# Peptides against a protein of PDB entry 3EFO: the designs that were tried, part 64

Target 1, 262 residues: chain A of PDB entry 3EFO
Amino acid sequence: SQLADLYKSCETDALINFFAKSAFKAVLHQPLKVIREILVNQTAHMLACYRKNCASPSAASQLILPDSMKVLPVYMNCLLKNCVLLSRPEISTDERAYQRQLVMTMGVADSQLFFYPQLLPIHTLDVKSTMLPAAVRCSESRLSEEGIFLLANGLHMFLWLGVSSPPELIQGIFNVPSFAHINTDMTLLPEVGNPYSQQLRMIMGIIQQKRPYSMKLTIVKQREQPEMVFRQFLVEDKGLYGGSSYVDFLCCVHKEICQLLN

## One batch from the design tools (peptide; aimed at target 1 Y50 I64 L250 H254)

Design b2_p25_4_s4 (made by RFdiffusion4, then SolubleMPNN; its pose is not in this set)
Fold by OpenDDE base, seed 5:
Structure b2_p25_4_s4 (fold): chain B 262 residues (1-262), chain A 25 residues (1-25)
Amino acid sequence: as target 1 above (262 residues)
Amino acid sequence: MNSVIELPEGTTKGEDHWRIDMSKL
């Protein structure tokens, strides 16, 4: 059917870009709560329509996602958890305005990276390989105290260090003896010159390549105060300000779909 | 699109869709 074909050809990244810009435009004249409700409603309606008109009958306990919209829910949740759409006094007006303006100018590729960051396990680097480390999901569950991770969303770059990160890697990256000696006020990595340092710098360069903005590097130590900021970029987790985890959002969407179809 | 993102454990693949058993979440 024509409708089925539309779902097959759907570009989720384009949809997210559209929804983001529409929502951020609406911020100027509609309450944030209403905007969030509209986004959830739109998500549920799209999926309900698919279930009703395009999918074969299935148990009510199942959430049915068309293949083209496999990742729609996670991105929608990321959008909903963005500071621009949150009504929290802890979020400054300036920060909200800044991010709003940035997203309003983003293309499809930029927005998808912005809403779901790239998280790379740097501790697994093979200095002899030209390949980037395989990215992991943006969740605390994917971090390890023994690991070092690089996170980038097109605007910010974070180097997260586990409390038990290998001293040899610390030495390789920072030229200091241990985790405790790392200066987190640094915005640039030292030019240590060893293969590992060079490889990391290369990776950072690749990530920065073709991005419209220069990403500031923030070094984050696990269990230090700045880690709280970093954790906000682990977008699959529950947000600091009450935003849902990915799983919780799936449940929310499913419930709304059921309400629409019953 | 980001290939890193995965659906919950137990999700099954249909011909052109994914099925998530929400009762198992």
Scores: peptide ipSAE 0.696, ipTM 0.960, DockQ to the pose 0.857
OpenDDE base, seeds 1, 2, 3, 4: peptide ipSAE 0.695, 0.695, 0.695, 0.690; ipTM 0.960, 0.960, 0.960, 0.959

Design b2_p25_5 (made by RFdiffusion4)
Pose (drawn by RFdiffusion4):
Structure b2_p25_5 (pose): chain A 259 residues (1-239, 243-262), chain P 25 residues (1-25)
Amino acid sequence: SQLADLYKSCETDALINFFAKSAFKAVLHQPLKVIREILVNQTAHMLACYRKNCASPSAASQLILPDSMKVLPVYMNCLLKNCVLLSRPEISTDERAYQRQLVMTMGVADSQLFFYPQLLPIHTLDVKSTMLPAAVRCSESRLSEEGIFLLANGLHMFLWLGVSSPPELIQGIFNVPSFAHINTDMTLLPEVGNPYSQQLRMIMGIIQQKRPYSMKLTIVKQREQPEMVFRQFLVEDKGGSSYVDFLCCVHKEICQLLN
Amino acid sequence: SSHVNAVDLLEDESEKEELEEALEE
């Protein structure tokens, strides 16, 4: 009968999986604007209820989120930015209908990765003694012109290359000497390489391991290339609203529920 | 019950300042 126990026991990934499927089923029944509004308001409602009933007294300038829901807003914003609940500019209806379908079948492990892609820094890789590098936030702010990154959501796998990308790596991977020597339209498996092209292939394997669909590798050269597509998967950035924007929005309506 | 301020979830100072400004409004 205590609300504190309800919240202390929640799982964001499980909640995200439900909201996503619930919203994606509703796309075939209600205006998308109506669906998004329900999502945002339900999010503000859950947090406002915790605020007025469980949270110890705190200043109004603060937005209080339970531990169980620390990253719930970030993921909810990712759902709202997803092309299924978004619109016309680019992204075919065939792409939307397809993604809407893929999510309807997903387990928790799949939806967690689908809505928050895994961004791995590759240029800072420890050679032959690896075990998959620490992940980095899904934002352009964590990309470096000197860096090479791996981004995966379970369906796509992007190998991102910065402009000042170390030629030593571009050689040990693409077998070519320089950055401007790589052609994106040749997105096939590169072998050779002794320390790196192997250590990279190793992590590309480990990532695919538990994943049902074999991911489509897409190489991205930084500055004005296909990168426009890649930017979509940096879900923390604006690209809908940014993570911070959404957080700013939820607090407004949480306050509107004046308490 | 355990909880956290939203500002403490942010890492970048610019994000914190932007959120604080929005919260003050």

Design b2_p25_5_s1 (made by RFdiffusion4, then SolubleMPNN; from b2_p25_5, 11 letters changed)
Fold by OpenDDE base, seed 1:
Structure b2_p25_5_s1 (fold): chain B 262 residues (1-262), chain A 25 residues (1-25)
Amino acid sequence: as target 1 above (262 residues)
Amino acid sequence: SSSVAALDLLESEEDKQRLQEALAK
């Protein structure tokens, strides 16, 4: 909850939008490696400048971020891990081109959600509440085998189910008796009609209404093959194709800052 | 302006330890 508030719109959102568009434009005439290096350098330079000119005296063993840029590293890492810049083999050239074009036209709010998805713990849903559940950090560490999570990034929507998801919730959502009976080929949730189902549908509707593009729903069971696709949206984790975790990126940024200041 | 330590932006103790180790170098 408190951490979720960190990702609300701030100056970082505008910066990420700018960097994303700049980088995605540069893809047309510069090597991807060079673009990624530039982004890392820009991040390090901004933070180094702050440390040098604005921050209180700090030892080299500290990495201090201004409040306005406290989420800059995580979003920058998300940008760096985007398929347009990493050129993942499982993503076609057409898909990369499509995503590039999408981002080039995105506003600040859209790009924010695109790079850092909203991950909602649906299993904690209060059917009497009109508020959306508080988003959690996009990391496997926040998932649970007993949990059900909804992930949305403005283009895709995933409903992830733990292997030990409560049967009552499964029945409430899918009208089936158990996890094993869930059909993952479905792109729409059934209209079961109970309060929980209605609330979930409402939440999904609210999320969709805020976005310019229709998000396709993918139902994902834990430990099944399609979960691999879902896990790629857990942007704070280490990527499968060379993308760093958030903590690894922080380490990298620190190293770069030290090099700049020494 | 207010500032935040990067360590405080991490949730897991494992990640904090990893960053601490990097910061100590």
Scores: peptide ipSAE 0.592, ipTM 0.951, DockQ to the pose 0.628
OpenDDE base, seeds 2, 3, 4, 5: peptide ipSAE 0.580, 0.590, 0.579, 0.566; ipTM 0.949, 0.951, 0.949, 0.947

Design b2_p25_5_s2 (made by RFdiffusion4, then SolubleMPNN; from b2_p25_5, 11 letters changed)
Fold by OpenDDE base, seed 3:
Structure b2_p25_5_s2 (fold): chain B 262 residues (1-262), chain A 25 residues (1-25)
Amino acid sequence: as target 1 above (262 residues)
Amino acid sequence: SSSVSALDLLESEEDKKKLQEALAS
């Protein structure tokens, strides 16, 4: 069908870029609540149209997405959870202005990474492999107390360390004997010179490549206060400042679709 | 055109259950 072809031709990353820029422009002249509602409605409308015109009748009790748009909801939720679209006093006006301006200048690839960060399990690095570790979903459920994770969104880079992260890795990365000895005030990893350290630095370098901005490194220890900042980048989880989890957003979208089709 | 269930986009069983409940309502 013509509609099916339209959905196939639709690139989610391009749509997110468009929606982000449109929304961030609208912030200047529309209430945030209205903007958020529009974004949700647009998402629901697109999916409702698909269900009506392309999906099987059995899909009425399901939330079915075209393959080309399967990641649209998660990215849309990330957009909705961005500080620019949140009305929280904890978020400074300067920060909102800064991020708004940044996104307005981002290309499709940049905005994709910005809204949905890369989360890499660094503790699983194979020193003998040239392959980067596969990114995991941005959720606390994917973290482990025994793990070390690198998160990057094109603007920030975080190295998160579990409370039970292997001492040998800590020694390898920081040249300190234990988790407690890690200085989180540093913004650069020491050049320890061992293979693990070198590989980590290489990975960080690769992530930094082709990014328009230099990402500052923040070292985060689990269960310390700064971890809360890091957790805000676990975009599939419920946000500290009122943003919904991914699953909650899906539920919301489903309800909206039902309203549109009834 | 190929389609995907939103349930298949979730990893957590708890999340799947939550969505299932929403779909059933």
Scores: peptide ipSAE 0.654, ipTM 0.960, DockQ to the pose 0.834
OpenDDE base, seeds 1, 2, 4, 5: peptide ipSAE 0.651, 0.645, 0.647, 0.648; ipTM 0.960, 0.959, 0.959, 0.959; seed 2 fails the geometry check

Design b2_p25_5_s3 (made by RFdiffusion4, then SolubleMPNN; from b2_p25_5, 9 letters changed)
Fold by OpenDDE base, seed 3:
Structure b2_p25_5_s3 (fold): chain B 262 residues (1-262), chain A 25 residues (1-25)
Amino acid sequence: as target 1 above (262 residues)
Amino acid sequence: SSSVSALDLLEDEADKERLQQALAE
């Protein structure tokens, strides 16, 4: 993802990994509310420190970040929105325990992808190109009813289909006449054999490469019940289970910075 | 060191407006 690439050039990637592991360890002996507050506070403190000590101080009405921390807030919000820290009844204890354990063993690259998934517009594929489509931001606003998107976070892979997905693409991928005919119970794409199908399979293969876990494929139709699971991975949006949107988080961080700086 | 505005980290105009409002408070 574009964000992941930015993180690779920054020391903040390691910091996010550290914060994640520290927070997930703390779950064992501290209330979740306290852990979340600490994470927000740490984020605000880092940014407040920058604001106080930078060569060009920001006005109170501004929220300025150094380039090195440009992507820190979005990933921090993703961490805060993780099921391990949210403690919602909709998520089983087993699932939280599982994800906690997984993250505790993740390297920097794995954790980045885990917290902020890749979302690829598959409907824009150029079968003549060997290049992967550019990832879009993980938000519903970036989806389209006529689009097809592939989402991957290192553990799960979703193929999301808009209600108005092009029939020719549907046929190309699934070998069925229409959206309504797509079987969402399948976990493998059929071997259709056309260029588009082959390209998609190639992309999926590339995404799977160098990942420690085999990602199970889930087919998701827009406006069907299983889409709710998919939407949980749109991490910049407001969470269905109590997580804040990215913009809400930025507002929160700003307020906290103001409190720190009086 | 170079810096960026948080507003530039958002792509949605409605989100930008929301943040701008918060920054003004």
Scores: peptide ipSAE 0.635, ipTM 0.959, DockQ to the pose 0.643
OpenDDE base, seeds 1, 2, 4, 5: peptide ipSAE 0.624, 0.623, 0.629, 0.619; ipTM 0.958, 0.957, 0.958, 0.957

Design b2_p25_5_s4 (made by RFdiffusion4, then SolubleMPNN; from b2_p25_5, 10 letters changed)
Fold by OpenDDE base, seed 3:
Structure b2_p25_5_s4 (fold): chain B 262 residues (1-262), chain A 25 residues (1-25)
Amino acid sequence: as target 1 above (262 residues)
Amino acid sequence: SSSVAALDLLEDEEDKARLQKALAE
């Protein structure tokens, strides 16, 4: 994805990894609320420092980021929304503990994918192309009822199906006649053997490649209960349990910057 | 060093509008 590529080129990649590990370590000794406040404050402080010392004169009505930190806010928000720092009812204590430990051992590349998943519109697959589809931003606004999307974060893989997914694709992937016939309890795609199925499997393989953990596949139907779990990985959206959207986070950061500079 | 406006980091027009409003306050 464009974001992922940008992140890899940014100096903040290591910083996010550091913040994640530091925050996850702090969970053992500090309240979650305090940790989150510190992270937001640190983000604002860094950007305020930039504005004060490096940025060209601009109106207060602008929020300017250096290129080196342009992706810092989005990833910071993802960190803040992680179940380790923001408890969610659907996530068990054991799962949170597990994720915490995993992140503590992650390198920069792993943490990038973990905090900001890849979301691929696989309904647009060109079976004649060897190229992967371009990732879209992790937001509901990028989904379509007619689409099929693959989401992966290095630990989990989701296949999300819109209610109006093309029957031919459903048949191609699952070998069933319609959306209603899809069994969401399966964790493996059937080996249908057609070009589309093969291409999808190849993509899944590529995504799994060079990842330290085997990602379990979860099939998700739009508007069914399990979709709620999937939506938690749409990290740019507002969370159901207190997590801010990306835009809301930017607003928050701006306010804090203003407080620091005024 | 080069810089970017936060508004340019958003794709959704509604989100942009929301941020613009916040920036104006």
Scores: peptide ipSAE 0.574, ipTM 0.951, DockQ to the pose 0.644
OpenDDE base, seeds 1, 2, 4, 5: peptide ipSAE 0.559, 0.562, 0.546, 0.549; ipTM 0.948, 0.949, 0.947, 0.947

Design b2_p25_6 (made by RFdiffusion4)
Pose (drawn by RFdiffusion4):
Structure b2_p25_6 (pose): chain A 259 residues (1-239, 243-262), chain P 25 residues (1-25)
Amino acid sequence: SQLADLYKSCETDALINFFAKSAFKAVLHQPLKVIREILVNQTAHMLACYRKNCASPSAASQLILPDSMKVLPVYMNCLLKNCVLLSRPEISTDERAYQRQLVMTMGVADSQLFFYPQLLPIHTLDVKSTMLPAAVRCSESRLSEEGIFLLANGLHMFLWLGVSSPPELIQGIFNVPSFAHINTDMTLLPEVGNPYSQQLRMIMGIIQQKRPYSMKLTIVKQREQPEMVFRQFLVEDKGGSSYVDFLCCVHKEICQLLN
Amino acid sequence: DLSELEEAVEEFESESLKVVVQSPS
């Protein structure tokens, strides 16, 4: 009968999986604007209820989120940014219908990765003694012109290359000497390499391991290349609203529920 | 691993808003 126990026991990934499927089923029944509004308001409602009933007294300039829901807003914003709940500019209806379908079948492990891609820094990789590098936030702010990154959501795998990308690596991986020497349209498996091209292929394997679909590798050269598609998977950035924007929005309506 | 994201949520603060994370008791 206590609300504190309800919140202390929640799982964001499980909640995100439900909201996503619930919203994706509703796409075939209601205006998308109506669906998005229900999502945002339900999110503000859950958090406003915690604020007025469980949270110890705190200043109004603060937005209070339970531990169980610490990253719920970030993920909810990712759902709202997703092309299924978004619109016309680019992204075919065939792409939307397809992604809408893929999510309807997903388990928790799949939906967690689908809505928050995994961004791995590759240029800072520890040679032959690896075990998959620490992940980095899904934002352009964590990319470096000197860096090479791996981004996966379970369906797509992007190998991102910065402009000042170390030629030493571009050689040990693409077997070519320089950055401008790589052609994106040749997105096939590169072998050779003794320390790195192996350590990279090692992590590309470990990532695919538990994943049902074999991912489509897409190489991205930084500055003005295909990168436009890649930017979509940096879900923390604006690209809908940014993570911070959404957070700013939820607080407004939580306050509107004046308490 | 989402440690950086958890930390970013805890450390978030702006001119008009601050995020506080609490554990239900």

Design b2_p25_6_s1 (made by RFdiffusion4, then SolubleMPNN; from b2_p25_6, 9 letters changed)
Fold by OpenDDE base, seed 3:
Structure b2_p25_6_s1 (fold): chain B 262 residues (1-262), chain A 25 residues (1-25)
Amino acid sequence: as target 1 above (262 residues)
Amino acid sequence: DLSELIEEVENFETETLKVLVETPQ
């Protein structure tokens, strides 16, 4: 059917870009709460339409997603939790305005990375490999107290260090003997010169080269106050200021779909 | 990027919700 073909050809990254720009434009003349409600409703309506007209028979307890939209909910949740649509005390009005303006000009690839960051397990780095480590899901559940992770969203770069990060890796990256000695005010990694340090710098360089904006590096220690900022980029987790977890959002969407189809 | 998420979405199941990913027909 024509409708089935439409859902097959749908590009989630293009949709989220469109929704983001539409929502961010609407911020100028509509309340944020209304905008968020519209986004949720639009998501639910699209998926309800699919369930009604295109989906295979299934139990009402199941959330049916067309393959082309399998990651739409996570991106939509990220959009809903963005500081432009959901105010955060730690984000200034100027910063919100800046981010709004940036997104309004972002291409599909840029907005995709912006809304769902790349989170890389650096502690598992193979110094002999030329490939980037595989990204993990943006959730605290994927972090390890023994791990070191690099997060990038095209605008910001974070190096997160677990409280039990291996001293040898700390020495390799920072040339200091322990976690406690790491200076979090540093915005550049030292030139240590060992293979691990060189590879990390290479990875950071590759990530930066693919982006139009220079990403400032922020070093974050687990359990220190600045970690709270980092955690806001773990977009699948529940937000501190009213943002839902990915799982909660899925449940919300499912509920809305069911209501539409009753 | 989202490889891990994509793999898990197809198998997502909680006590209250199960996700089914399918190709439209």
Scores: peptide ipSAE 0.458, ipTM 0.916, DockQ to the pose 0.890
OpenDDE base, seeds 1, 2, 4, 5: peptide ipSAE 0.456, 0.348, 0.371, 0.446; ipTM 0.917, 0.825, 0.820, 0.914; seed 2 fails the geometry check

Design b2_p25_6_s2 (made by RFdiffusion4, then SolubleMPNN; from b2_p25_6, 12 letters changed)
Fold by OpenDDE base, seed 2:
Structure b2_p25_6_s2 (fold): chain B 262 residues (1-262), chain A 25 residues (1-25)
Amino acid sequence: as target 1 above (262 residues)
Amino acid sequence: DLSELIEEVENFKTETLTVLIETPQ
């Protein structure tokens, strides 16, 4: 059917880009709450339409997604939790305005990275490999106290260090004896010159290479106060200021779809 | 790279919700 073909050909990244720009434009004239409600409603309606007209028969307890939209919910949740649509005290008005304007000009690839950051377990780096480590889901559940993670969203770059990060890696990256000696006020990694440091810098360079803006590096120690800022980029987790977890959002969308189809 | 996410979405289930990914017919 024509509808089936439509859903088959849908591009979630393009949709999110469109919805983001539409929503961010609306911020100037509509309350944030209304905008968020519209986005949720639109998501539910699209998926309800699919379930009604295109989907195979299934149990009511199932959320059915066409393959082309399998990551639509996660991206939509990220959009809903963005500081432009969900005000956070730690984000200034100027910063929100800046991000709003940036997104209004972003292409599809940039917006994907912006809304769903890349989180890399750099403690697993193979210094002999030219491949980037596989990204993990943007959730605290993927972090480890023994790990070191690099997060990037095209605008910001974070190097997160677990409290039990290996001393040898700390030495390799920062040229300091221990975790306690790491200066989180630094915005640049020292050029230590060992293979691990070089590899990390290379990875950071690769991540930066295709981005239009220079990403500021923030070094974050686990359990220190600034970690709270970093955690806001773990977009699948429940937000501190009203944002839902990915799981909760899935349930929300499912419930809304069911209501629409009753 | 959303490979991990995609894999888990395809297998997502809770006590009250399961996700089914399908190709439109």
Scores: peptide ipSAE 0.451, ipTM 0.911, DockQ to the pose 0.887
OpenDDE base, seeds 1, 3, 4, 5: peptide ipSAE 0.392, 0.392, 0.386, 0.389; ipTM 0.839, 0.827, 0.844, 0.837; seed 3 fails the geometry check

Design b2_p25_6_s3 (made by RFdiffusion4, then SolubleMPNN; from b2_p25_6, 11 letters changed)
Fold by OpenDDE base, seed 1:
Structure b2_p25_6_s3 (fold): chain B 262 residues (1-262), chain A 25 residues (1-25)
Amino acid sequence: as target 1 above (262 residues)
Amino acid sequence: DLSELIEEVENFKTETLTVLVETPQ
């Protein structure tokens, strides 16, 4: 059917870019709450239409997603939780204005990374490989106290260190004997010169390349105050200031779909 | 990419919700 073809050809990343720009434009004239409600409603309507006209028969308790839109809910939730649409006390009006303007000019690829960061387990680096480590889902559940993770969203880069990070990796990256000796005020990694350090720097370079903005590096120790900022980029988790987890958002969307179809 | 990450875990069941991904026919 024509509708089935439409859903097959859907480009979710382009759609999210469109929704982001439209919402960020609307911020100038509409309350944030209304904008968020519209976005949720639009998401629910698209998926309700699919459920009604295209989806295979299934139980009402199930949420059915076309494969072309399988990442739509997660991106939509990220958009809804962005500081432009969900004001947070720790984010200044100037910062919100800045981010709004940035997104308004972003292409599809840039906005994709901006809303859903790359989270890389760099403690698993193979110094003999030129490939990036496989990214993990942006959730605290994917972190490890024994791990070291690099997060990047096109604007910020975080190096997160677990409290039990391997001392040999700490020495390799920072040239210090222990976790406690790491200086989190640094915005650049030292040039230690060992293979692991060089590999990490190369990876950071690869992430930075082809990005229009120079990413600021922040070193974060687990359980220290700056980790709270880092956790805001774990976009699948529940936010501190009213943002839902990905799972909660799926439930919300499902509920809305059911209401539309009943 | 994100699509690959989601593909690995999207067909999941929670206590309150089952999510299914399918190709439109």
Scores: peptide ipSAE 0.412, ipTM 0.842, DockQ to the pose 0.725
OpenDDE base, seeds 2, 3, 4, 5: peptide ipSAE 0.410, 0.405, 0.407, 0.411; ipTM 0.837, 0.828, 0.839, 0.848; seed 3 fails the geometry check

Design b2_p25_6_s4 (made by RFdiffusion4, then SolubleMPNN; from b2_p25_6, 14 letters changed)
Fold by OpenDDE base, seed 3:
Structure b2_p25_6_s4 (fold): chain B 262 residues (1-262), chain A 25 residues (1-25)
Amino acid sequence: as target 1 above (262 residues)
Amino acid sequence: DLSELIDFVENFKTDTLEVLIETPV
């Protein structure tokens, strides 16, 4: 059917970009609560329409997503949790205004990375490989106390260090003997010169080369206060200031779909 | 593409919700 074809060919990335810009424009003349409700409603209606008209028979307890829109919910949740639409005490008015303006001018690719960061397990780096590490889901559940992770969203770059990160890697990256010796005030990695350090710097360079804005590096130690900022970029997790986890959002959307169809 | 950025989104089940991804017919 025509509708089925539409869902098959849906450019979800463009759709998310559109929703983001529309919502961020609406901030100027509508309450944030209303905007968020509209976004949830639109998400639910789109998926309800699919379920009603295109989806294979399934149990009511199941949430059915067309493949082309499989990432719609996670990105919509990220959008809903963005500081422009969900005020956070740690984010100034100026910062929100800045981010709003940035997104209003972002292309599809930039907005994708912005809303869902790239999280790389750099502790698993193969110094002999030219390939970037495979990204992991942006959730604390994907982190490990023994790991070191690089997060980038096109505007910010974070190097997250587990409390039990290997001393040899710490030495390799920072040229210090232990986790405790890492200076988190640094915005640049030292030129240590070993293969691991070089590979990490290369990866950071590759990530930066693809982005229009220079990303300042923030070094984050697990369980230290600045980690709280980092955790806000773990977009699949429950937010501290009213943002839902990805799973909770899916449940919410599913519930609304059921209400629409019953 | 988003599919490349988040290619790990697949079918999954929790205690409260089962998510199924399908190709429309």
Scores: peptide ipSAE 0.483, ipTM 0.875, DockQ to the pose 0.597
OpenDDE base, seeds 1, 2, 4, 5: peptide ipSAE 0.468, 0.452, 0.445, 0.469; ipTM 0.866, 0.863, 0.858, 0.868

